Peptides against a protein of PDB entry 4PN1. Designs and how they scored, part 5

Target 1, 261 residues: chain A of PDB entry 4PN1
Amino acid sequence: KIEMNFLNKPIVPDTTKVISNFLTHYLITEPVEHVEIEAKLGTLIDLETQNRFEFPVMNETILNPEFNLRTRFESDMTASEHKYLNEFLNQAFRDSQKPGRLPFAYKHTKQVDLFYETEDNSRDKIRVSKNQSDNQVLACVKKRRVADLFLYCPNDAFDIRISISDELPVSMPSGNQQPSLTRLKDRVGYVHQEIKIDLTKTTQNDPVYDTTERHELEVEFGNIADLRDRAQKAKDGMEAPLFRRVQLFMDNVRILRREHS

## One batch from the design tools (peptide; aimed at target 1 L149)

Design b1_p9_3_s2 (made by RFdiffusion4, then SolubleMPNN; from b1_p9_3, 3 letters changed)
Fold by OpenDDE base, seed 2:
Structure b1_p9_3_s2 (fold): chain B 261 residues (1-261), chain A 9 residues (1-9)
Amino acid sequence: as target 1 above (261 residues)
Amino acid sequence: STVYDLFES
């Protein structure tokens, strides 16, 4: 007979606990009403060297937000890396359609995001998202970044930023307002067990700079209500459901950040 | 360098 450990009880990795606590704070303790929780693949850049951040650790490490590490996060990758991940996810999609597996769902969307200044000149812009094909409004929100949690991943191609955002639905800007910024987004989305994985190519025209293209990969919790319920249970002393969901999320992130061409 | 639609070929 084999046991899990000398207590013969499940044990939760510390990373799972830390992330779970982080999420619980913004789900329950100081709840964000229209919360979006996503992880982006990218690179932690040392502001002093402008190179990838180097820290004396040998594995995935959550950085303490209480410390100013003088870093920035670049949520971008090369077109080649993006293409590779696209192919990887396409294959994962195909494999998941086989008998005995839970299938991916897939969606391709092309949208334009129009950003508008708020009347009170708030830092938070109003974003109107429209479908490029028929110009139908997909969303109109005022998005506020609430908190970030950074994972330094020295063994992987990418570092991770987990972000808590508040996406407040708001009324459409007045007709006399012009967008201050326009972004085109070409997104392929994969959903597996209510975890969303999005590959997004963003094109932005700047009056000062040349057209820029960004390639992003995002992993998002697709069922916030369920996650909030799990977080509440965790606050009430039953942490296992939350831990399981966070573990699933992070395993998907870990798979993706290890893949590179 | 667009993302690839799995269902476009």
Scores: peptide ipSAE 0.075, ipTM 0.760, DockQ to the pose 0.044
OpenDDE base, seeds 1, 3, 4, 5: peptide ipSAE 0.028, 0.029, 0.058, 0.035; ipTM 0.687, 0.650, 0.754, 0.714

Design b1_p9_3_s3 (made by RFdiffusion4, then SolubleMPNN; from b1_p9_3, 4 letters changed)
Fold by OpenDDE base, seed 5:
Structure b1_p9_3_s3 (fold): chain B 261 residues (1-261), chain A 9 residues (1-9)
Amino acid sequence: as target 1 above (261 residues)
Amino acid sequence: SSVYDLFES
């Protein structure tokens, strides 16, 4: 009695298509082997004004990477904003435990990240992650940023950076090698339908400079194998599964970027 | 505060 449109079929938002194509490129076309795909909340800063970037659009807009817009992305937020999001996610967790809902999983981790220079002194450092409590090694990787996609969100508290990274497992540095940088990470992770949401407080101590603290929120695809499978199907002509997964991911991001203290 | 609070002391 009521139809969605003159075709009586759902349509895919252009934003979903653009992001899906972006992901497909680094999943299938030029595949990143140990790919990490995440969205971070932050602010697009105009390099000339040092204020939030202004663009003549009225809603969520993917910026064209072919144009130099003279911007930088700040993935930090205030402690109060971070605390508010923590409280928001805690409540979301509690609500999801109720009957009829799909529950969140939760994990609180405190780790130390030790960064080491490579033999060739490349810009990409080796990161060794350990539990703060027992010094157990959690990971040893060399992370490379492959690509970014920026979303300008004029109506929300935060803009978004979607990043493709290659997190290559590598052997542990030599025992006599000292780290060039040490960071403490206090992280709470929320997982819902294999989408991971992390709130991270990062502390970096410097003997010469003041201690720096960062507050970040990131959303990550928790099942890359499934996402890669969906992307392959999309390349083969079946796009719906990929579009649905990307839509879910982006809806979670949209919820979070609208929340603020 | 909750045990799920990052800021729990």
Scores: peptide ipSAE 0.127, ipTM 0.761, DockQ to the pose 0.046
OpenDDE base, seeds 1, 2, 3, 4: peptide ipSAE 0.031, 0.033, 0.022, 0.028; ipTM 0.694, 0.697, 0.623, 0.684

Design b1_p9_3_s4 (made by RFdiffusion4, then SolubleMPNN; from b1_p9_3, 3 letters changed)
Fold by OpenDDE base, seed 2:
Structure b1_p9_3_s4 (fold): chain B 261 residues (1-261), chain A 9 residues (1-9)
Amino acid sequence: as target 1 above (261 residues)
Amino acid sequence: MTVYDLFEE
């Protein structure tokens, strides 16, 4: 027989614990009611050099948010990289349809996001999302970024930002209100074991920068209720279910951030 | 089920 270690019991990676604790805080301790939890692939940019951040570590490292590292996160990639990941995920989808596998679900959506200023001129804008084909309203929310956790990944093509957001459903803006910003989103979405993987091409018309295009890849927890339940159990002393779910999430993220053209 | 590319239908 082969044993896992000298205790012959599973051991949880420190990264899993740190992320689990981060999530637990915003799921249970200081709960966000309409929480969205996603990881975006991108690049940590050093504000001093304007190059990718350099840190004296050799592997995936969660950055301590208590330290000001003078960085910004660019949640973007080249069209070529984006296409490569699309092809990669398409292949993963096809492979998952084979006998003995858990299949991916796939959905291609095109929507327009209209952003409106709030009456109180708050920082948070109202986002109205509509389907491009029939102009049906998909969502009307006020999104607030609650917290970020950054992973520096020196061995991979991308760094990671895990974000906690509050997407509060709100009433539609008044008919006399004009959108301050319009974004077109072309998204292909993949779902595997309730983990959502979205490739999104965003087109934005800006008065200053003209038309800009952004290419994003995000990984999201698709079942927040289950995740919250797991987090509560963790608070109550049973951490394994939460750790397993976080491990699954992060493994998917790790797969994706290693892929590049 | 057909899986489409984001760039090419």
Scores: peptide ipSAE 0.033, ipTM 0.702, DockQ to the pose 0.048
OpenDDE base, seeds 1, 3, 4, 5: peptide ipSAE 0.025, 0.025, 0.025, 0.031; ipTM 0.651, 0.646, 0.659, 0.687

Design b1_p9_4 (made by RFdiffusion4)
Pose (drawn by RFdiffusion4):
Structure b1_p9_4 (pose): chain A 256 residues (1-205, 211-261), chain P 9 residues (1-9)
Amino acid sequence: KIEMNFLNKPIVPDTTKVISNFLTHYLITEPVEHVEIEAKLGTLIDLETQNRFEFPVMNETILNPEFNLRTRFESDMTASEHKYLNEFLNQAFRDSQKPGRLPFAYKHTKQVDLFYETEDNSRDKIRVSKNQSDNQVLACVKKRRVADLFLYCPNDAFDIRISISDELPVSMPSGNQQPSLTRLKDRVGYVHQEIKIDLTKTTQNTTERHELEVEFGNIADLRDRAQKAKDGMEAPLFRRVQLFMDNVRILRREHS
Amino acid sequence: SMHEILFPD
């Protein structure tokens, strides 16, 4: 017989607790009506060296946003790194279809992104996405970035950025208006336990941009867990962000 | 603040 600790009850990892606080704040305390919560793989770039961020730590660590670390985030990866993750996810996709497993879901989207500027002093963009096939509109949203949280991962090829955005559905722009940006987007979507794993390849109308993003697919349920956590029963919220971060961690460690 | 959000009392 073996116990996990001298208490024999599970304990919350420090990171899971902190991220739960970050998510509970923008879900409950200062709520965002149309919230998107996603984490992107990429690289933390030191502004002076223009290389990967160096920090005297040996494990995945959350950077305090109240400190100026002179850094920016590159949400980009090589074509090989993108293909490698594609193959790994495909293999993980088929293995989930086997007996005893909770299966993956799949959705491949070939669409066009149209970005517009706003009449306000804000730096928000109005995004219009259309099918490349029939050109029917998939979405029309005004997107505002609310908060970011950066995880430096010295043992891996990637760092993590957790973004909290606000996607408000808005009406279509006028025809007599030039879009600030127009590009193709090849999004390969995997879904497991309502956690979305998106593998995106955008083509600039040339420059290509390869990304991997992991987002909560069921916000309403997550908001409910955040409420219970504020009221004492915080175990369901912890279990949720633990699953999210462990998925993000698995994809982060996958590299040649 | 962000410190109070991440590490509440």

Design b1_p9_4_s1 (made by RFdiffusion4, then SolubleMPNN; from b1_p9_4, 4 letters changed)
Fold by OpenDDE base, seed 2:
Structure b1_p9_4_s1 (fold): chain B 261 residues (1-261), chain A 9 residues (1-9)
Amino acid sequence: as target 1 above (261 residues)
Amino acid sequence: SFLDILFPK
């Protein structure tokens, strides 16, 4: 008979614990009402060199936010990388349809996001999302970035930003208001075990700058109610359900960030 | 602090 370790009990990696605690805070301790929790693939850029951040570590590392590392996060990738990930996920989708597997769900959406300034001149803009096909309103929210957690991944193609956001539903802007910014989003979405994986091509027209296209990959918790329940249980002393869910989330992220063309 | 969030006592 083989045992897990000398205690013959599961042990939770620090990464899982730290992320779990991070989530628990914004789910339970200081709860964000309309919380969105997602991880974006991208690159930590050293502000001094404008190159990818370099730190003397050899594996996935959560960066301590109390240290000013003078970095920025670029949530973008090349078209080729994005295409590769799309093909990779398509294959994963196909494989998951086989007997004995849990299947992916797939959805392709095209929407336009209209951003409006608020009357109080707050930093947060109102975002109206509409379906491109029929111009129906999908959402009207004021999104606020609450917190970020950065993972430096020296062995992988991408670094990771885990973000907590508050997406507050708000009333539609008045008819006399014009959007300050318009973004077209072409999103391919995959869902597996309530973890959402979105590949998004965003086109933005700037009056000053040329049209820019961004390629993003996001991994999001698809069942916040369940996650909140797990976090509450963790606060009450039963951490295993939360750890398992965070582990699942991070494993999916780890798979994706290793892939490159 | 943020560390208190990450490592609650």
Scores: peptide ipSAE 0.275, ipTM 0.892, DockQ to the pose 0.849
OpenDDE base, seeds 1, 3, 4, 5: peptide ipSAE 0.257, 0.272, 0.253, 0.270; ipTM 0.886, 0.890, 0.882, 0.890

Design b1_p9_4_s2 (made by RFdiffusion4, then SolubleMPNN; from b1_p9_4, 5 letters changed)
Fold by OpenDDE base, seed 3:
Structure b1_p9_4_s2 (fold): chain B 261 residues (1-261), chain A 9 residues (1-9)
Amino acid sequence: as target 1 above (261 residues)
Amino acid sequence: SFLDILYPP
């Protein structure tokens, strides 16, 4: 018989604890009502060098948000990397359809996001999402970035930003308002065990600036209610369910960030 | 799009 350790009890990685605490804060302590929790693959860029930042660490490391590290996060990758991940996820999808596995769900969506300035000229914009095929309104929200947690991943192709956002449903902007920004999103989504993985090609049309294209991979908690329940249990002294869910989430992220062409 | 679209069964 093999035991896990000398206590024969699970031990939680420190990363899991830190992330769990981070999530618990915005789920329970200072709850975000319409919370979205996602991880984006990208690169921590050193503002001084404009290259990927080099921290004196040798493994996945959560950066302390209290420190100004003079970095920015680029939530983008090359088309080649994006395609590779798409192929990788496609294969994972296929493999998951085999007997004895939990299957992926798959969805392809094309939408346009129209961003509008708020009447109060607040930093938060109203986003109207429409289906590209029939122009039906899918959502109208005011999205506020509440908090970020950055993971430097020196051994992997990508660094990670975990973001807490508030997506407040709001009324449609007035008909006379023009969007300040439009984004065309071509997205393929994979869902496995209520973890959503999205590959998105975004074309941004700005009336003032040139069109930009981004290739993004996002991992999102697909069941916020369950996550909130787990976080509440954690606050009540039973942390294991939350840790397990965060571990699952992070393992999926870790798989993805290691893949590269 | 360069995305390899899968068609749901």
Scores: peptide ipSAE 0.105, ipTM 0.756, DockQ to the pose 0.015
OpenDDE base, seeds 1, 2, 4, 5: peptide ipSAE 0.036, 0.044, 0.050, 0.032; ipTM 0.738, 0.712, 0.630, 0.688

Design b1_p9_4_s3 (made by RFdiffusion4, then SolubleMPNN; from b1_p9_4, 5 letters changed)
Fold by OpenDDE base, seed 1:
Structure b1_p9_4_s3 (fold): chain B 261 residues (1-261), chain A 9 residues (1-9)
Amino acid sequence: as target 1 above (261 residues)
Amino acid sequence: SFSDILYPP
């Protein structure tokens, strides 16, 4: 008879625990009311070299936010990489429709985000999101970045930023205000087991700077209420449900960050 | 560019 280990019990990777604790803090301990939790694929850039960061580790490593590592994160990839991931996810979608699998859901959306300055000249801009097809207002929010957790992934194509954000619903800006920034978003979204994977092509029209295009892949927890419930249970001493959900999330992230053209 | 999934099974 084979056992898992000398305790014959599942063991939780330390990465899962660290991320779970990070999430629990902003879900339960200092709760963010309108929380968004996402991981973006990108690159940790060494500010000194302007190349990908090199750290003396050999595997996926959560960076300690208490240390200034002199890095920045680029949540971007090449068009070719983005296309490859799109094709990869399309194939994954098709495969998931087979008998015995849990299916993906798929949605293609095009929206425009209009950013407005606040009357108080606050740092956070108002974002009005509209559907490109009918110009219907989808959302009007102030998004505040609350916290980030960075994963250095030396063996993979991408590094990871996990972000906690607060998306506060706000009133529409006055009709006399002009947007300070416009972003066109072409997005394909894949949902599997309430984890949302989005590929987004963003075209930004800046009045001052040239038009910029970005290609982003993000993985988001699609059921925050469930996640919050799991986090509460973890605080109450039952950690397994949260660990399982975080492990699922991270495994999806790990699959994606290993893929490259 | 995206390869849109049309009429997924």
Scores: peptide ipSAE 0.093, ipTM 0.757, DockQ to the pose 0.014
OpenDDE base, seeds 2, 3, 4, 5: peptide ipSAE 0.036, 0.069, 0.034, 0.040; ipTM 0.702, 0.734, 0.707, 0.735

Design b1_p9_4_s4 (made by RFdiffusion4, then SolubleMPNN; from b1_p9_4, 5 letters changed)
Fold by OpenDDE base, seed 5:
Structure b1_p9_4_s4 (fold): chain B 261 residues (1-261), chain A 9 residues (1-9)
Amino acid sequence: as target 1 above (261 residues)
Amino acid sequence: SWSDILYPK
């Protein structure tokens, strides 16, 4: 008979524990009411070199936020990389439709985001999201970035930023207000076991700068209620359900960040 | 502190 280890019990990696604690804090301890939790693929840039961050580690590593490493995170990739990932996910989608598998769900959406300044001149803007096809309002929110956790992934194509955001529903801006910024989003979404994977092409017309196009991939917890429940159980001493969900999330992230053409 | 968040006792 084969056993998992000398205790014959599951072992939880440090990464899972740390991320679980991170999530638990903003789900339970200091709860964010309208929380969005996502991981974005991108590149940690060393501000001193303007190249990808280098650190003397050889595997996936959560960067300690207590230390200022003088980095920035670029949540972008090339069109070629984005296309490759799209093709990869399309294949994964097809494979998941086979008998014996849990299927992906797929959705393609086109959205326009209009950003408005707040009356109180707060740093956060109001975002009105509309469906491009019928101009229906999808959301009107004030999104606040609450916290970030960065993972340096030296062996992979991308580094990871896990972000906690608060998407506070707010009233529509007054009719006389003009948007300060408009973004077009072309998004293909894949959902597997309530983990949402989005590939997004964002086009932004800047009055000062030329039109910019971004290519982003994000992985999001699709069932916040379930995650919050798991986090609560963790606070109450039953950590396994939360650990399992975080492990699933991170495994999906790991698959994606390793892919390259 | 971050330690309290990431490594709660």
Scores: peptide ipSAE 0.449, ipTM 0.935, DockQ to the pose 0.865
OpenDDE base, seeds 1, 2, 3, 4: peptide ipSAE 0.438, 0.443, 0.446, 0.034; ipTM 0.932, 0.933, 0.933, 0.670

Design b1_p9_5 (made by RFdiffusion4)
Pose (drawn by RFdiffusion4):
Structure b1_p9_5 (pose): chain A 256 residues (1-205, 211-261), chain P 9 residues (1-9)
Amino acid sequence: KIEMNFLNKPIVPDTTKVISNFLTHYLITEPVEHVEIEAKLGTLIDLETQNRFEFPVMNETILNPEFNLRTRFESDMTASEHKYLNEFLNQAFRDSQKPGRLPFAYKHTKQVDLFYETEDNSRDKIRVSKNQSDNQVLACVKKRRVADLFLYCPNDAFDIRISISDELPVSMPSGNQQPSLTRLKDRVGYVHQEIKIDLTKTTQNTTERHELEVEFGNIADLRDRAQKAKDGMEAPLFRRVQLFMDNVRILRREHS
Amino acid sequence: SLWEEWTAS
């Protein structure tokens, strides 16, 4: 017989607790009506060296946003790194279809992104996405970035950025308006337990941009868990962000 | 600070 600790009850990892606080704030305390919560793989770049951020730590750590660390985030990876993750996810996809496993879901989208500027002093963009096939509109949203949280991961090829955005559905722009940006997007979507794993390849109309992003697919249920956490029963919220971060961690450690 | 509240034990 073996116990996990001298209490024999599970304890919350420090990171899971902190991220739960970050998510509960923008879900409950200062709520965002149309919230998108996603984490992207990439690289933390030191502004002076223009290389990867160096920090005297040995494990995955959350950077305090109240400190100026002179850093930016590159949400980009090589074509090989993108292909490597594609193969790994495909293999993980088929293994989930086997007996006893909760399966993956799959959705491949070939669409066009149209970005517009706003009439306000804000730096928000109005995004219009259309099918490359029939050109029917998939979405028309005004997107506002609310908050970011950076995880420096010295043991891995990637760092993590947790973004909280606000995607408000809006009406279509006028025809007599030039889009600020137009590009193709090849999004390969995997879904497991309502956690979305998106593998995106955007083509600038040339420059290519390869990304991997992981987002909560069921916000309404997550908001409910955040409410229960604020009221004391915080176990379901913790179990949720633990699953999210563990998925993000698995994909982060996958590299040649 | 808000960060100190979040990281409090």

Design b1_p9_5_s1 (made by RFdiffusion4, then SolubleMPNN; from b1_p9_5, 4 letters changed)
Fold by OpenDDE base, seed 4:
Structure b1_p9_5_s1 (fold): chain B 261 residues (1-261), chain A 9 residues (1-9)
Amino acid sequence: as target 1 above (261 residues)
Amino acid sequence: SLWDKMTAK
């Protein structure tokens, strides 16, 4: 019989543990009420060179937030990279429909996001999301970024930002208010085992600058209630369910990081 | 610190 190791029990990778603890903090310790947890593919940019940040590590590494590395994160990718990932995910979707597999769910959504200034002049804007086809209101929220965790991935095309956000449902802006910003979103969404993978093309019209198009890929925990339950169990001493869920999430992210044109 | 929170059991 083969054993896993000399203790014959699973060992949690340090990356999984660190991320799990990070999530537990904002799920349980200082809980965010309407929490959104997502990872975006992008690039850590060195503010001094304006090139991809270079760090003396040889593999996926969580950056210590205590250090000011003088970086910014760009969640944009090229159209060709985005297209390649779309094709890759389409194939993954097809393969998952085969007998013996857990199937992907697929959804294509076109929405418009309208951003409004808040009456209290808070930094956070109100976002009204509408379906482009029928103008149906999908959501009205005030989104606050709570925390970020960055992963430098020297062997992959993309670095990763894991973000904790609070999406507070709020009342619709008054009818006399005009949006300060409008974004068109063309989103292709894939869901597998309650992990959401979204490819989004965002078009933004700027009165001063030319129309900008952004291509993003994000991976999101699709079942926050379950994740919170797992985090609570972890806090109570049973960590395995949380670690498994985080591992699944990160493996999906890792797959996507490795695929590029 | 945030780091301490992430590394604490």
Scores: peptide ipSAE 0.024, ipTM 0.632, DockQ to the pose 0.612
OpenDDE base, seeds 1, 2, 3, 5: peptide ipSAE 0.000, 0.000, 0.131, 0.000; ipTM 0.362, 0.328, 0.691, 0.303; seeds 1, 3 fail the geometry check

Design b1_p9_5_s2 (made by RFdiffusion4, then SolubleMPNN; from b1_p9_5 with E4D S9K)
Fold by OpenDDE base, seed 5:
Structure b1_p9_5_s2 (fold): chain B 261 residues (1-261), chain A 9 residues (1-9)
Amino acid sequence: as target 1 above (261 residues)
Amino acid sequence: SLWDEWTAK
């Protein structure tokens, strides 16, 4: 007979517990009303060297946000890396359609995001999202970045930023107002067990600067209501449902950050 | 701090 450990009980990894506590804080303790929770693949850059940050750890490590490490996070990747991930996810999609597996859902979308300044000159802009094909309004929100949690991943191609944002639905800007920025988004989306994985090519048309292009991969919790329910249960002492969901999320992130061209 | 609060649990 084989047992899991000397208690013969499941144990939660410390990373899972820390992330779960982080999420619980902004879901329950100081709740963000219209919360978006996503992880982006990217690179922690040392501001002094402009190279990837080096920290004296040998594995996936959550950085303490109380310390100023003089870093920035670059969520961009090369076109080659982005293509490789797309091919990887396409294969994962195909494999998941086989009998005995839970299938991916797939969607390809093209949208335009129009950004507008607010009257109060707040840093937060109003974003109007439209479908490129028919110009149908998909959303109008004011997005506020609430908190970030960074994972340094020295053994993998990418570091991770987990972000909590408040996407407040707002009224459309006045008809006489011009957008300060436009972004074209070409997105392929994969959904597995309500975890959303998006590969996005973004073309930004800035009135002042030349057109810029970004390649991003993001992983998002697809069912916030369920996640909030799990977080509430965790706050009340039943942590297992939340831990399981966070573990699933992080395992998907870990798979993706290990893949590169 | 906020970080101490949520990491304390």
Scores: peptide ipSAE 0.041, ipTM 0.750, DockQ to the pose 0.502
OpenDDE base, seeds 1, 2, 3, 4: peptide ipSAE 0.023, 0.031, 0.027, 0.015; ipTM 0.534, 0.718, 0.659, 0.536

Design b1_p9_5_s3 (made by RFdiffusion4, then SolubleMPNN; from b1_p9_5, 5 letters changed)
Fold by OpenDDE base, seed 4:
Structure b1_p9_5_s3 (fold): chain B 261 residues (1-261), chain A 9 residues (1-9)
Amino acid sequence: as target 1 above (261 residues)
Amino acid sequence: SRWDEMVAK
């Protein structure tokens, strides 16, 4: 007979606990109404060296937001890395279709995002997303970044930024208003157990700079209502459901950040 | 308020 530990009870990893508290704050304590919660793979860059930040730790570490580490987060990867992850996820998708597994859902979307300045001169722009095929409006939102949590991952190819955002639905800009920025997005999306994994190629035409292409991978909680419910239960003293969901989310992130070409 | 403030259960 085997027990989990000397208490024979589950124990939550500290990382899971910290992230859970982070999420609970913006789900329940100071609730964001139209919350989006995502993790992006990228690199913590040392502003002084312009190289990947080096921190004296040996494993995945949540950085304390109270400390200014003089870093920036680059939510980008090489085309080769992006391609590798695409192939990896495609294989994962195929494997999940086998009997006895929970299947991935897959969706390929191409959209154009048009950004508009707000009438109130807010720093947040209005984003109108349209389907490239038929120009149907998919969304019109004003997205505000609320909070970030950074994970330094010295053993993996990527560091992680977990972001809380508020996607406020807003009215369409006036017909006379011109977009300040246009981005083309080619996105392949994978969903497994309501965790969304998106690989996105973003093309941006800059009038000053050459056309830039960005390659991003993001992992998002696909069921915010469920997550909010779990967070509420956690506030009420039942933390296990929230911990399990956060653990699932982070395990998926950990799988992805270990993969590289 | 800060999310990482210590809160008693």
Scores: peptide ipSAE 0.087, ipTM 0.560, DockQ to the pose 0.246
OpenDDE base, seeds 1, 2, 3, 5: peptide ipSAE 0.000, 0.000, 0.000, 0.000; ipTM 0.430, 0.392, 0.387, 0.412; seeds 1, 3 fail the geometry check

